# Peptides against a protein of PDB entry 5Z08: the designs that were tried, part 85

Target 1, 168 residues: chain A of PDB entry 5Z08
Amino acid sequence: RQKDEWAKKTSSLMKQLDWFIGEHLGAMLAAEELGGPVVGELMEIDPDDLSAGFNAHGKLKKATSQPDLDRRQRRIDDIWGPQDEQGQAHKRKRGADEALAASAEMRDLIEQLMNKLVEAGGDNSATYVEIPRESAAARFLVRSKVAMFHPNDARRLRLVDFGRDLDD
Target 2, 222 residues: chain B of PDB entry 5Z08
Amino acid sequence: GLPRLIDAIEEASKIPAKRRQTPIKPTIEKLTTHLYTHGASPDSLLRLADLLTLRNHLDQASLAAITRNLYPSSTVSDEVVLRFIGALGHGQLKPTLALQALFLRWLVMVYHLLENPGVLGQVYGVLFDLLDTAAIRPQLCHLLALVTRRKHVRPFRIQAILTLSRQTGGDPNLTGLLRVFKNYYPEIIVGDATKGRASAFKHPDPQWRQHLDEIQQRRSEA

## One batch from the design tools (peptide; aimed at target 2 D50 L54 G86)

Design b2_p26_8 (made by RFdiffusion4)
Pose (drawn by RFdiffusion4):
Structure b2_p26_8 (pose): chain A 102 residues (1-31, 98-168), chain B 214 residues (1-190, 199-222), chain P 26 residues (1-26)
Amino acid sequence: RQKDEWAKKTSSLMKQLDWFIGEHLGAMLAAEALAASAEMRDLIEQLMNKLVEAGGDNSATYVEIPRESAAARFLVRSKVAMFHPNDARRLRLVDFGRDLDD
Amino acid sequence: GLPRLIDAIEEASKIPAKRRQTPIKPTIEKLTTHLYTHGASPDSLLRLADLLTLRNHLDQASLAAITRNLYPSSTVSDEVVLRFIGALGHGQLKPTLALQALFLRWLVMVYHLLENPGVLGQVYGVLFDLLDTAAIRPQLCHLLALVTRRKHVRPFRIQAILTLSRQTGGDPNLTGLLRVFKNYYPEIIVSAFKHPDPQWRQHLDEIQQRRSEA
Amino acid sequence: SPDPAVIMAEFRKRAFEAYREYLEAE
């Protein structure tokens, strides 16, 4: 099957993203840098792992967030995540993976 | 003759205007005239794109003059296209929004000359996420309308464009893009973009006809 | 065909260097 290539591509891309977060983004978020990188990654991992865990239940894809988390602000500003409209302490990913003809 | 002019504009591009041993306006005009007559080669286009896209000491009037006369001879590379894409939106590294509108207009006018038009499809999300920026929205919509293929019409983009249409009170450029979206998915709840400058299109065609000569 | 992500990575690096050189020139 062609499945593990989708896997190989994903494991490779996940490492490239983590490298970008650690080398470039954490430092930008500080304005320590290491702390910002770890929390951003943990948040993205939690966000992505849940979006698929719901499959069809669009309502269950929110993660609890500290009050003034800069990582969520950046992710919302970058249009990768969205706050819940009723309250801003839960967050979901934008669902890039869902496709009508997937 | 053209590379020499670019070499001069590049050097003046590195120092402030008052410290220049010569006014640059005469040299910018020579470049503008040469581009009008002969077009820009693939390499010259790349160098000009760097001058238009990176932060330098060139003034707005000079950059706009260059952009308006950026008729390609032959083709447009991915290297050139991506530099203009990267120049879009807000950020300290990026050019003014006015120049960005000119770049987007230019990409529409030269869309048929791209060596790899699919490259715009590979950055579709970069173009789309910027629709909120009103200063460049009309030009963004026209380019997105040319670039949209079925694989790009995803539910999250359908919802985002509908929300933006409602919040802006109904931008006709957004509804024009939604029309293109419906062509791929008619299930969707319901300006046919014209060429932005016909004289520029005509002048480009004249310059491009030289490619048939040998 | 050239990889767009590599082109943009190179462009970002050059853009940052050009930004610092611009500030120094002022």

Design b2_p26_8_s1 (made by RFdiffusion4, then SolubleMPNN; from b2_p26_8, 14 letters changed)
Fold by OpenDDE base, seed 2:
Structure b2_p26_8_s1 (fold): chain B 168 residues (1-168), chain C 222 residues (1-222), chain A 26 residues (1-26)
Amino acid sequence: as target 1 above (168 residues)
Amino acid sequence: as target 2 above (222 residues)
Amino acid sequence: APDPLAILAEYERKAQEQYAAYLAAL
């Protein structure tokens, strides 16, 4: 019973994460690879503040639901999208292809990081994934404080073990 | 074609404006129109980079107009990049700081088209040492934000940005660059002086990007 | 054993935070 609930929760979180990567994160990562905005750690943006969004003047809006993500994605698409209709279709396609590629890279990287964490059996030295390049995906995970580079080797990336770091 | 226009501009660039038999402006307009419509091949980019970076008799308005229309039709070679990097800084033989800012902006906008993005990482120190030059700092910080890797984030550079940020009253571009550094070393205490609004390093010209994408798409169809 | 769920939940939270930060900066 508890294992089944854990498996269901894990599956649900993986589905939510996969959706988030596909719908939102992939486009952002693709934009960064194309010389778009490098999203640093914004200040302590309360998750509630993040859901709220920012107005054209950079002021925090009130946290409203799903519709704001779509409006913001449109704004990303508007900033990076072509203004001309035919150019819009082709650029939407290219942007979509780049976002899909970035999403796939991010999914693969997360999967590798998770697999290494499980395989390591508590040995932190065995949790490192070798990354072929410092991608936008890798940088994003580090910025998000989800992953850490090896102290001496920037080609090695591991997940942050929040379970251990909370007990220390 | 574009090579003949470049030939005409190269010859005109050797002659002072007061000694030219014909106005150069119509030829510059033809060049910029051609660049806007078709972009520049790698060979043409190299020739144009020489015209833009080497001391000649072209006026600043013409040089700026060429730079604003410098759409690559293909990739950007290391040689082209290094011509623009070599043109940065102070010196009597170097382009104006206003033109250098346009070059840095151009490098940001074409970063994804570099044949070897690693070339900018090799000259990282040269770029970083120019951060004290206020006139080019906004575009320089943006370029450095794209180029920075963990190997570049060194204690002396962290301290240099912190010091310069304090001296400039918290330049948002320096705060933005320091935030990029903090991604590699989260323990970097961004002191109270950096509580200011950081630059997000947005694309400097969305319309230019759109037009570049249209030119690049024509290459993929050919 | 590392709780994969805790890691994924924290990842999702932090990814959403970064994305919203991105959107805010736009």
Scores: peptide ipSAE 0.048, ipTM 0.298, DockQ to the pose 0.017
OpenDDE base, seeds 1, 3, 4, 5: peptide ipSAE 0.043, 0.033, 0.046, 0.033; ipTM 0.285, 0.269, 0.299, 0.264; seeds 1, 5 fail the geometry check

Design b2_p26_8_s2 (made by RFdiffusion4, then SolubleMPNN; from b2_p26_8, 15 letters changed)
Fold by OpenDDE base, seed 3:
Structure b2_p26_8_s2 (fold): chain B 168 residues (1-168), chain C 222 residues (1-222), chain A 26 residues (1-26)
Amino acid sequence: as target 1 above (168 residues)
Amino acid sequence: as target 2 above (222 residues)
Amino acid sequence: MPDPLEIFAEYLAKAKEALAELEAAL
């Protein structure tokens, strides 16, 4: 009975999460990947700060190279610039495709993180997922303090253990 | 340095303002400037927490100014947290409710720097029982939204929030907290009381956050 | 074992916070 209630609650929460990812978060993550505003940080993020990414601690890196700014600005201009009707349709389609891709990436990342957490059996060293790239999804999870990078390897991400029962 | 400034303020705090030989305001300004520039070490944070939470002869404006500039340069210990939690509520020996609201706001803003975030979970009941205090409710709900775990979401607390929400005409902060509870237990019928706007518990001060991040970054480079 | 529900609840809470912040900036 409790297991079934837990399963139902988990399923409901997963559905809500999936809905949230698909309907809202995916588009915002896609916008971030394209050089738009950072999800969850209303800070007047200097476009330069957006390009810098996060260090192994999930902190903004100092923008070292100018070239990435130009590429992002072009992408922003490509996303937000005045386009003709055909350009707008292509842009909408591309935006939708990128939102779907970002949603899928977030779902997959969460699944991998959860699976590793379960498999590790309490060994924190075994809870890391190797990420192929620093994505908006990964950054979002770190900013949200849901996940953390390995201190020495920004390609390794794990869920934050919220379940440390303080020993009663 | 910061310790000497704290020493001077501690000594001045023992003496009524009218009996002080020297005005303390210049020293408070030096302290707040130092805190803004460098933040406070764990040891300094503890001393400042005592100055802020214990009854002394410091004026409310000075206490508020220190609290607004209380940037941790590193982590926040359980002891510091417990000083602020102990200062909450009604009582002649407790800080003003306005200052308590600033403490709760501070705890929200530094939550990610706590050495042990679980310490707040241990005092969850103390925090929850203060929800009837309107003056601190907004910040208290925000803190509870961060602290709440499944173990805290009990039927009696759900009912308490629902009752208080009705009594307050649907306080958006209580509705926000109920939404957090619903994340753990989706079956919670947030009845008609939640047809209202819920607080999203956005960061209380983005500029303060940014400045904190700058101070914290300097530590990682040192 | 971390409670998956707690993890997801925290995720949802923080994601909603982030969304609300974004909506307020727009």
Scores: peptide ipSAE 0.037, ipTM 0.295, DockQ to the pose 0.025
OpenDDE base, seeds 1, 2, 4, 5: peptide ipSAE 0.094, 0.040, 0.103, 0.027; ipTM 0.358, 0.280, 0.328, 0.236; seeds 1, 2, 4, 5 fail the geometry check

Design b2_p26_8_s3 (made by RFdiffusion4, then SolubleMPNN; from b2_p26_8, 17 letters changed)
Fold by OpenDDE base, seed 4:
Structure b2_p26_8_s3 (fold): chain B 168 residues (1-168), chain C 222 residues (1-222), chain A 26 residues (1-26)
Amino acid sequence: as target 1 above (168 residues)
Amino acid sequence: as target 2 above (222 residues)
Amino acid sequence: MLDPLEILRRYLKEALERLAEYEAAL
């Protein structure tokens, strides 16, 4: 009974998280990956404004060009390139595709982080996930203080063990 | 009496208007007059809720007229509430959005007569997820403003309202709902949505309220 | 004042805590 209620609550929470990732966070992360504002610094960005392009006050810190960034940058340039009528429909579709990709990346990263936390059995050293890149998703989790990088290796990310840190 | 009028309307609701032997309008007028004069008992409310929420052959004008005269003579059961909540949203089997807006308005106006106001809190998620539906948003925000408790003010819902508020250009009803949320979490930054007008969620129909109070007083005297 | 990032943080925190608790209880 209590386990079933807990399972239901957890399932509900996971559904809410999944919804939040899909409906809101994915678009914001996609914007950040596309050189948009950093998620959480400029909450003024409407996901619909992601289709319109960021105007001058969003200091696009040039994300350092890793090679996979060049393909995204080309996609960005293709997404943000001159607004011909056919370009807008392609922009909207590409924006949606990037939001879906960012949502999938965030879901996968959360899943990996959680799986490692469970597998570690309380060994904090075993809770680290190796991330292939510093993604908007990874940065967001760290900024949110939900995850932390390994002190000596920024390619290793773990969940913050909030259960232990609250009892201390 | 009211049960016989409901029986006649239920039977007529099964038949397409073009195939009815008798016009239903006079029976609807008798029903609405009866409801206006005496209100509906809990049992009659349930039957009327089914007529209003289930797909049938009643015309929208008749359904709207019944809804506008749906004065409870007593309390409103959880079952009646759940019929109206279940009728919300998009779908081929659901009532029109215009009728759904009337249902939400009705729930707002009878909120103080609910046997268990907590029932709306249990379906809070269902209600909240419909905020994107512009046609029902005004009444939905008003209902949510009544129903919202601290347990409902979750981070994801705060963000969802903020996002939707931006997308809607700062809908006053969403801003009003955010103000309700801010009562539980003063730390909520409403951002530019705070610069807009917020709905005060005033009673939708003062005359309807007064008439409801008159019907309810007759019950307290019996 | 909770900025939207802090709101999201608290949500993710609560979600992840509950999920970790769930998985540990299985």
Scores: peptide ipSAE 0.078, ipTM 0.338, DockQ to the pose 0.020
OpenDDE base, seeds 1, 2, 3, 5: peptide ipSAE 0.082, 0.045, 0.062, 0.054; ipTM 0.336, 0.292, 0.332, 0.332; seeds 1, 2 fail the geometry check

Design b2_p26_8_s4 (made by RFdiffusion4, then SolubleMPNN; from b2_p26_8, 19 letters changed)
Fold by OpenDDE base, seed 5:
Parts: sequence; structure tokens; C-alpha cells
Structure b2_p26_8_s4 (fold): chain B 168 residues (1-168), chain C 222 residues (1-222), chain A 26 residues (1-26)
Amino acid sequence: as target 1 above (168 residues)
Amino acid sequence: as target 2 above (222 residues)
Amino acid sequence: MPDPLEILRRYREEAEAQLAAFQAAL
């Protein structure tokens, strides 16, 4: 009975999280990966704002031609190309694809982190997931205090266990 | 005038709100209106800094309202700066972290009015050691970006920012501060540790700046 | 929009409560 209630609550939470990732968080994480605002600094990203691209300051690039495009801005310009109507449609599609990719990465990362926590059986050293890159998803989990990097290895990420860290 | 308003608030600050015979809110409103219209003299700034930084019975909304209207009519002394710096960090006698963030924001906005900007450079270590405090980090990084000189950019501080940046998931304010450090040491690699955005450290309140400039101009014409 | 950080905090709190309940049910 308690296991079934737990399973139902877990399933409900996972569904709510999955919905939130798909509907909101994925687009925000994609914006961050594309050099947009950091998730938690700007809560409202208009999809049209995503399509316009972001300056090095995660504000919408207004069309000002300023030259010192940081490597991220080159990637934004490479991502977002010239602003003709076909370019805007390609930009919207690419923005949607990046949002889907960010959503998938976030889901996968959460799943891996949870699986490792369960598998570790309470050994904190075994709870680390190896991440191939520092993604917007990984950074977001760390900023939210849900996850933490290994002190000596930024390729290792684990869930923060609030229950155990209070008793030690 | 402003001194009499400060006197009344200082007296009221010694008494718990429940034991006050008169509500302080009307006096705070008069003070904030006066500050908005005329600014604060150096002497008034010092007294207000003490009211804001010392433990008293003033409510947080009143303290925040005073801080938001703390326009200097003149310069800002080292003593005023040191009151605000001394109020930073954790402790039962210190102001709330929310109020500390407002103090740091204020110091950023009045940085050009400091009698001696070097005073902040002398307390650089104290400011730097507070970077782990998330609630004040945005304004603290902005202030440090203004204050940082080559003498402050040490290997241990570079490593501390890099470590903290990883631990915070690439806080853009830390990345922004690291870019300031890179201006003094170009060999610092910002990108590998923080694929994140860097803060530009733009002026936090353009309207406040404009109003400050108007108050400062009235002084130059007098 | 709900604060993403608050959602993750709630998710964490609930996931931890669930993990604790799961561990207590094992």
C-alpha cells in the first residue's frame, strides 16, 4: 500500500516535471545554450524573442551591427543567419529543435541522476553521473541546488541529498 | 529639515514598534520624500548609514525605502562606505541579506561620488570572501568589477572564482567578474570553466541615475 | 510562469520524501 502510494506520487511528480520541462524549461534552457538569458534571471522568454537571437548580455539582439561578436555570438549568428522571412522560419524551427534537444537532455540527466542515487544504496561516492559537457541543464540543476558537481571533477554531477547532509 | 526627520527616526528606532506612541511610517515617508527631492548631505548620509546598518527596531520596508531614496547631494565619505561594508555577511547583528543587496546596489550607483574610491580596494578581500553568499552575489560581483585593479587579481582569487563558478553552475556574475580579471591577465581561460553568459554589469537603475544627476547638478549651481 | 527553481525545489523535496518513503518501505 505505501509502496503503491509512493509509486503514484512519484509518477505524478515525474509527469508534472516532464510537462514543465517540455512546455517551459526546455525553451529556457535552449535560450541559455544559444547565449540567451540564464534560467532564473528571466522567467518570461517570448518565443518571438527566442527567434530574434540574444546578444552577449542575453538580451534580444536588436539589429545593431556591433562587430565584436564573441564566439557565442558567432554561434548565434551561425544559428540565426540573415533575418529574411525564410531565415525567420528557419530560426523558429531551429529554436524549436534546440528546445526539444534541451528538454531531452534535461530529462535524461534527471533520470541518470535519480538512477545513480537509487543504485548507490547510500554511498555518496557512487551517486555521481559522468556528464560529457557542462550543459545548460546541468548548470540549472546546480543553480537550483538540486545537484552538485564533484569538488575536484566538473564532469561528475550528483543529486544533493538534503536528508543525509543534515545528520552528518 | 532632514536632520529633524533623522532625529525622530533615530529615537523611534530605539523603541519596539508595539511600544511606539506614534506610527513611524509618516515620518519615513517625509524622510524619503525629502531625500528624493534634495538628497542627503555627507553628515545626513552617515546618520542614515548608521540607521540602516545597526540593529534597531525599524521595519525592513522602512529600511528598504530609505535605501532606495538614499541620493547623495554631495560626495560619499569613506566612513559611510565602511558602515555599509561592515554590515555585509552573515550574523545576528547584521542586516538581512536582502537589505545588504540593496546596500551593494547603492554603492554601485554612487561609486563615482566616493571621496576615495580606493577605500573599496582596501576592503577588497572582505568583499571577495562574500562571493559564496548567493543572495548578494549579483551586486557584489558588480561592485568588484568596478573596484578590481591588477593588485587584486591574484592566482588564489582566480582559482576561487573558477571553483565557485563551477559550484554555482556558471553564475553569469562570476563569469563577468572573471572577464574583468582577464583584462589584467589575458591568459585566464574563461570559456572552459563557464560556458555560461557573462554579466555586462550595466547600471542597475537608469532612472535612479538620472535623478541622482539632477540632484548633483543643483549642488553645482548653488 | 512558476519559478523553475521553485519547481525543482519542490520536485527535489518531493523526490527526497519519496526516496525516504521508498527507503523506509524497503
Scores: peptide ipSAE 0.028, ipTM 0.454, DockQ to the pose 0.024
OpenDDE base, seeds 1, 2, 3, 4: peptide ipSAE 0.023, 0.023, 0.026, 0.024; ipTM 0.229, 0.304, 0.276, 0.472; seeds 1, 2 fail the geometry check

## One batch from the design tools (peptide; aimed at target 2 Q122 K151)

Design b2_p27_1 (made by RFdiffusion4)
Pose (drawn by RFdiffusion4):
Structure b2_p27_1 (pose): chain A 102 residues (1-31, 98-168), chain B 214 residues (1-190, 199-222), chain P 27 residues (1-27)
Amino acid sequence: RQKDEWAKKTSSLMKQLDWFIGEHLGAMLAAEALAASAEMRDLIEQLMNKLVEAGGDNSATYVEIPRESAAARFLVRSKVAMFHPNDARRLRLVDFGRDLDD
Amino acid sequence: GLPRLIDAIEEASKIPAKRRQTPIKPTIEKLTTHLYTHGASPDSLLRLADLLTLRNHLDQASLAAITRNLYPSSTVSDEVVLRFIGALGHGQLKPTLALQALFLRWLVMVYHLLENPGVLGQVYGVLFDLLDTAAIRPQLCHLLALVTRRKHVRPFRIQAILTLSRQTGGDPNLTGLLRVFKNYYPEIIVSAFKHPDPQWRQHLDEIQQRRSEA
Amino acid sequence: MLLSAPDFVRLLIEEISENRRRMALAE
């Protein structure tokens, strides 16, 4: 099957993203850098792992977030995540993977 | 004759205006005239795109003059297209929003000359996520309308454009883009973009006709 | 060439998300 290529591409891309977070983004977030990189990655991992865990239940895809997390503000500003409208301490990913003809 | 002018504009681009041993306006005019007559080659386009895209000491009037006369001879590379895409939106590395509107207008006018029009499809999300920026929204919508294919009409983009249409009180450029979306998915709840400058289109056609000569 | 951080992050997350959804459907 063509499945592990979609796996190989994902494992490869995940590493490239983590490199970008550590090398470029964490430092930008500081204005320590290492701490910012770890929390951004943990947050993105938690965000992505849940979006698929719901499959169809769009309501269960929110993660709890500290009050003034800069990682969530960046992710919302970058249009990769959205706060819950009723309260801003839960967060979901934008669901890029969902497609009508997927 | 053209590369020598670019070499001069590039050097003046590196130092402030008052420290220039010569006023640059006469040299900018020579470049503008040459581009009007002969167009810009693929390589010259790339160098001009760097001058228009990177932060330098060139003034706004000179950059706009160059952008308005950026008639390609022959084709438009991905290297050129991506530099204009990377120049879009807010950020300290990026040009003014006014120049960004000119670049987007230019990409619509030269869309048929891209070597790889699919490259815009590869950055579709970059273009789309910028629709909130009102200063460049009309030009963004026109370009997105040309670039949209079925694979791009995803539910999250459908919802985002509907929300933006409601919040702006109904931007006709947004509804024009939604029309293109509906052509691929009629299940969606319901300006046919014209060429922005016909004289510029006509002048580009004249310059492009030289490609048939040998 | 240069690409902004939000844009680069956005594009990678989109591709990862698409692939993960395709693997889930394949199963």

Design b2_p27_1_s1 (made by RFdiffusion4, then SolubleMPNN; from b2_p27_1, 17 letters changed)
Fold by OpenDDE base, seed 4:
Structure b2_p27_1_s1 (fold): chain B 168 residues (1-168), chain C 222 residues (1-222), chain A 27 residues (1-27)
Amino acid sequence: as target 1 above (168 residues)
Amino acid sequence: as target 2 above (222 residues)
Amino acid sequence: LWVAPGDLLRLLLEQISQNLRKIQKLE
């Protein structure tokens, strides 16, 4: 009986997770992949400040010269610039496709991470999933404190075992 | 039961040890044994949090013993969390820094049982401002590593950690916290300021964790 | 309470993971 109740609760949570990924998170992840805002709370950090990064002293790097700003700004302008109606439709379609792709990637990644965690039986070394690239999905999981990169290999990602050691 | 033990300790806590008619140690031992066996309910946790955080006549060894056995049988309320957070820092009315370190360690170990994990995020500034306190820094960094979200990673805090890291000769706990910040802002240069190994923020007490899991499992069966 | 997406994701996965562990212990 209790097992069944936990199974039902888990299934409900999985459905909520799937819904959240599909309806909300996928679009945000797609936006991040396209050079939009990083998924999460929009820090009232000026995008320019974020783009400048932080120097070794934790100060905002003075915006070095224009060229790298131009590429990101072009992406932002390409994303948010006045698009003709046809351009907007293509952009919406592309955005929808990217959102679906991002959702699928996130679902797959979470599934792999969960499976590895279960299979490892408590061996943290066996819980790593190899990721082909540092995707918005992977980054989001890490930022969310849901996953961790291997200390020495950014291609290896593991689910944080909640209530266990944060690091191996 | 646990409430009666807490009652006895609360009453004893009002009286200086030298003026107590009966030694409190046996009651503390009964309490800690009970806590170890059954854990503390949310209501009991709140009462114990008050005993631990408010200035009273309990000895440090007793307070430490209670803290080390403070297994939640259920969830940890925001109110309980806030009692412990409110007890942090310097001041004549505050618990000893050694006890504060135990509280922070406890919060780390029970973080997954918080009814609202966001409560710690709301008091993030208070926690962060205590990083200069060396005695609690290890546990504080660990807690902050759990609590830190993107909204907390602000330029002034990055600078503060970097500065403090330099001043401390690269405290590994600060380096560990800065690594957490770097997960949100990869452009943060950790290297030059922190030649030291970052703390991994491992669970402070695996045995305590295991025992907590056993207590929590009994709750799920009930 | 507006929960940040990351916090929501974490909460969900924490709960799922906890529940799965509970299920495994009951098996």
Scores: peptide ipSAE 0.450, ipTM 0.444, DockQ to the pose 0.297
OpenDDE base, seeds 1, 2, 3, 5: peptide ipSAE 0.424, 0.421, 0.422, 0.424; ipTM 0.534, 0.511, 0.415, 0.559; seeds 2, 3, 5 fail the geometry check

Design b2_p27_1_s2 (made by RFdiffusion4, then SolubleMPNN; from b2_p27_1, 15 letters changed)
Fold by OpenDDE base, seed 3:
Structure b2_p27_1_s2 (fold): chain B 168 residues (1-168), chain C 222 residues (1-222), chain A 27 residues (1-27)
Amino acid sequence: as target 1 above (168 residues)
Amino acid sequence: as target 2 above (222 residues)
Amino acid sequence: LYLSLGDQLRLLLEQISEGIRKIELLD
């Protein structure tokens, strides 16, 4: 009985998480990747600073590479450039596609992080997921104190072990 | 009565101070006097929580004055608590950190009047993750000291406090919170972080407590 | 929604993790 209740509750929460990612986070993450504001923090962060990512402490890195600026500027120009009705429709579609992509990336990243935590069996060194890039999703998880970068390698991310108990 | 004073302040809060036809200060003074004398009912308390936590055109001095006189005449609902919790942290729409510190202090002082103290336990992570904000840390640690139960004392939170304690040079409030954690798990190795001076988490304002007790007693006699 | 998006996400994940752990302990 109690197990079934917890299973039902947990399943419901997972559905809520999926909904939350799709309906709220995806669009905001896409906006951040496109040079918009930081998700959850209306900090006056320069869009250029957003491209720099965060260090292991969740602090903004200095923008290093011009190529990422160019790619971002192209994305901004592609999204904000055409102001005609067709351009607006294309922008809306592209924005929707980017929101879907960001939602999928966040879901996948959370799933990988959770799976690695379970698989590690208490070995903290085995809990790290390798991330191909410092995405808006990865940065958001770190800012939200849900995940942590490896202290020596910003390409390695681990989930905070919320489930571990001292009575375990 | 109190509802009419709140109505007037709510309407004034929608208008920039320079565009108000009537100065709001006299109405704020009447409100604070009323609150000091009679306290706030649950309904009035909710309305005042909205005025305090939502972005409006009220000045910081008025908001602080209301907060300092925010005596509950009865209990404090979960909804009121959640308004204050939602107002915490950084953001353009959030109150100033100085006002947030007053809210946290208020929550400490009215903790025994919460309809459901467990509501703070449900949002424990929200409170805990604000410990890096130095301006509100003293009041956060005090509130967390009241709210903490065995279920909240997790390895990741222990490590987080230890790390933050090292980074802050051993903040006495963090040391105090670690001591609370150790009360639930005596086996926690806190090392040198507990050897330092710890905050005793004394009541922030004994005079405010006494006056609150007087207001609460009048309700029990009515 | 009075909580930030980050706070909401964290609370969801914490509750999910608690649920998973409770299920595991009841096995």
Scores: peptide ipSAE 0.506, ipTM 0.772, DockQ to the pose 0.728; fails the geometry check
OpenDDE base, seeds 1, 2, 4, 5: peptide ipSAE 0.504, 0.505, 0.505, 0.504; ipTM 0.777, 0.778, 0.777, 0.777; seeds 1, 2, 4, 5 fail the geometry check

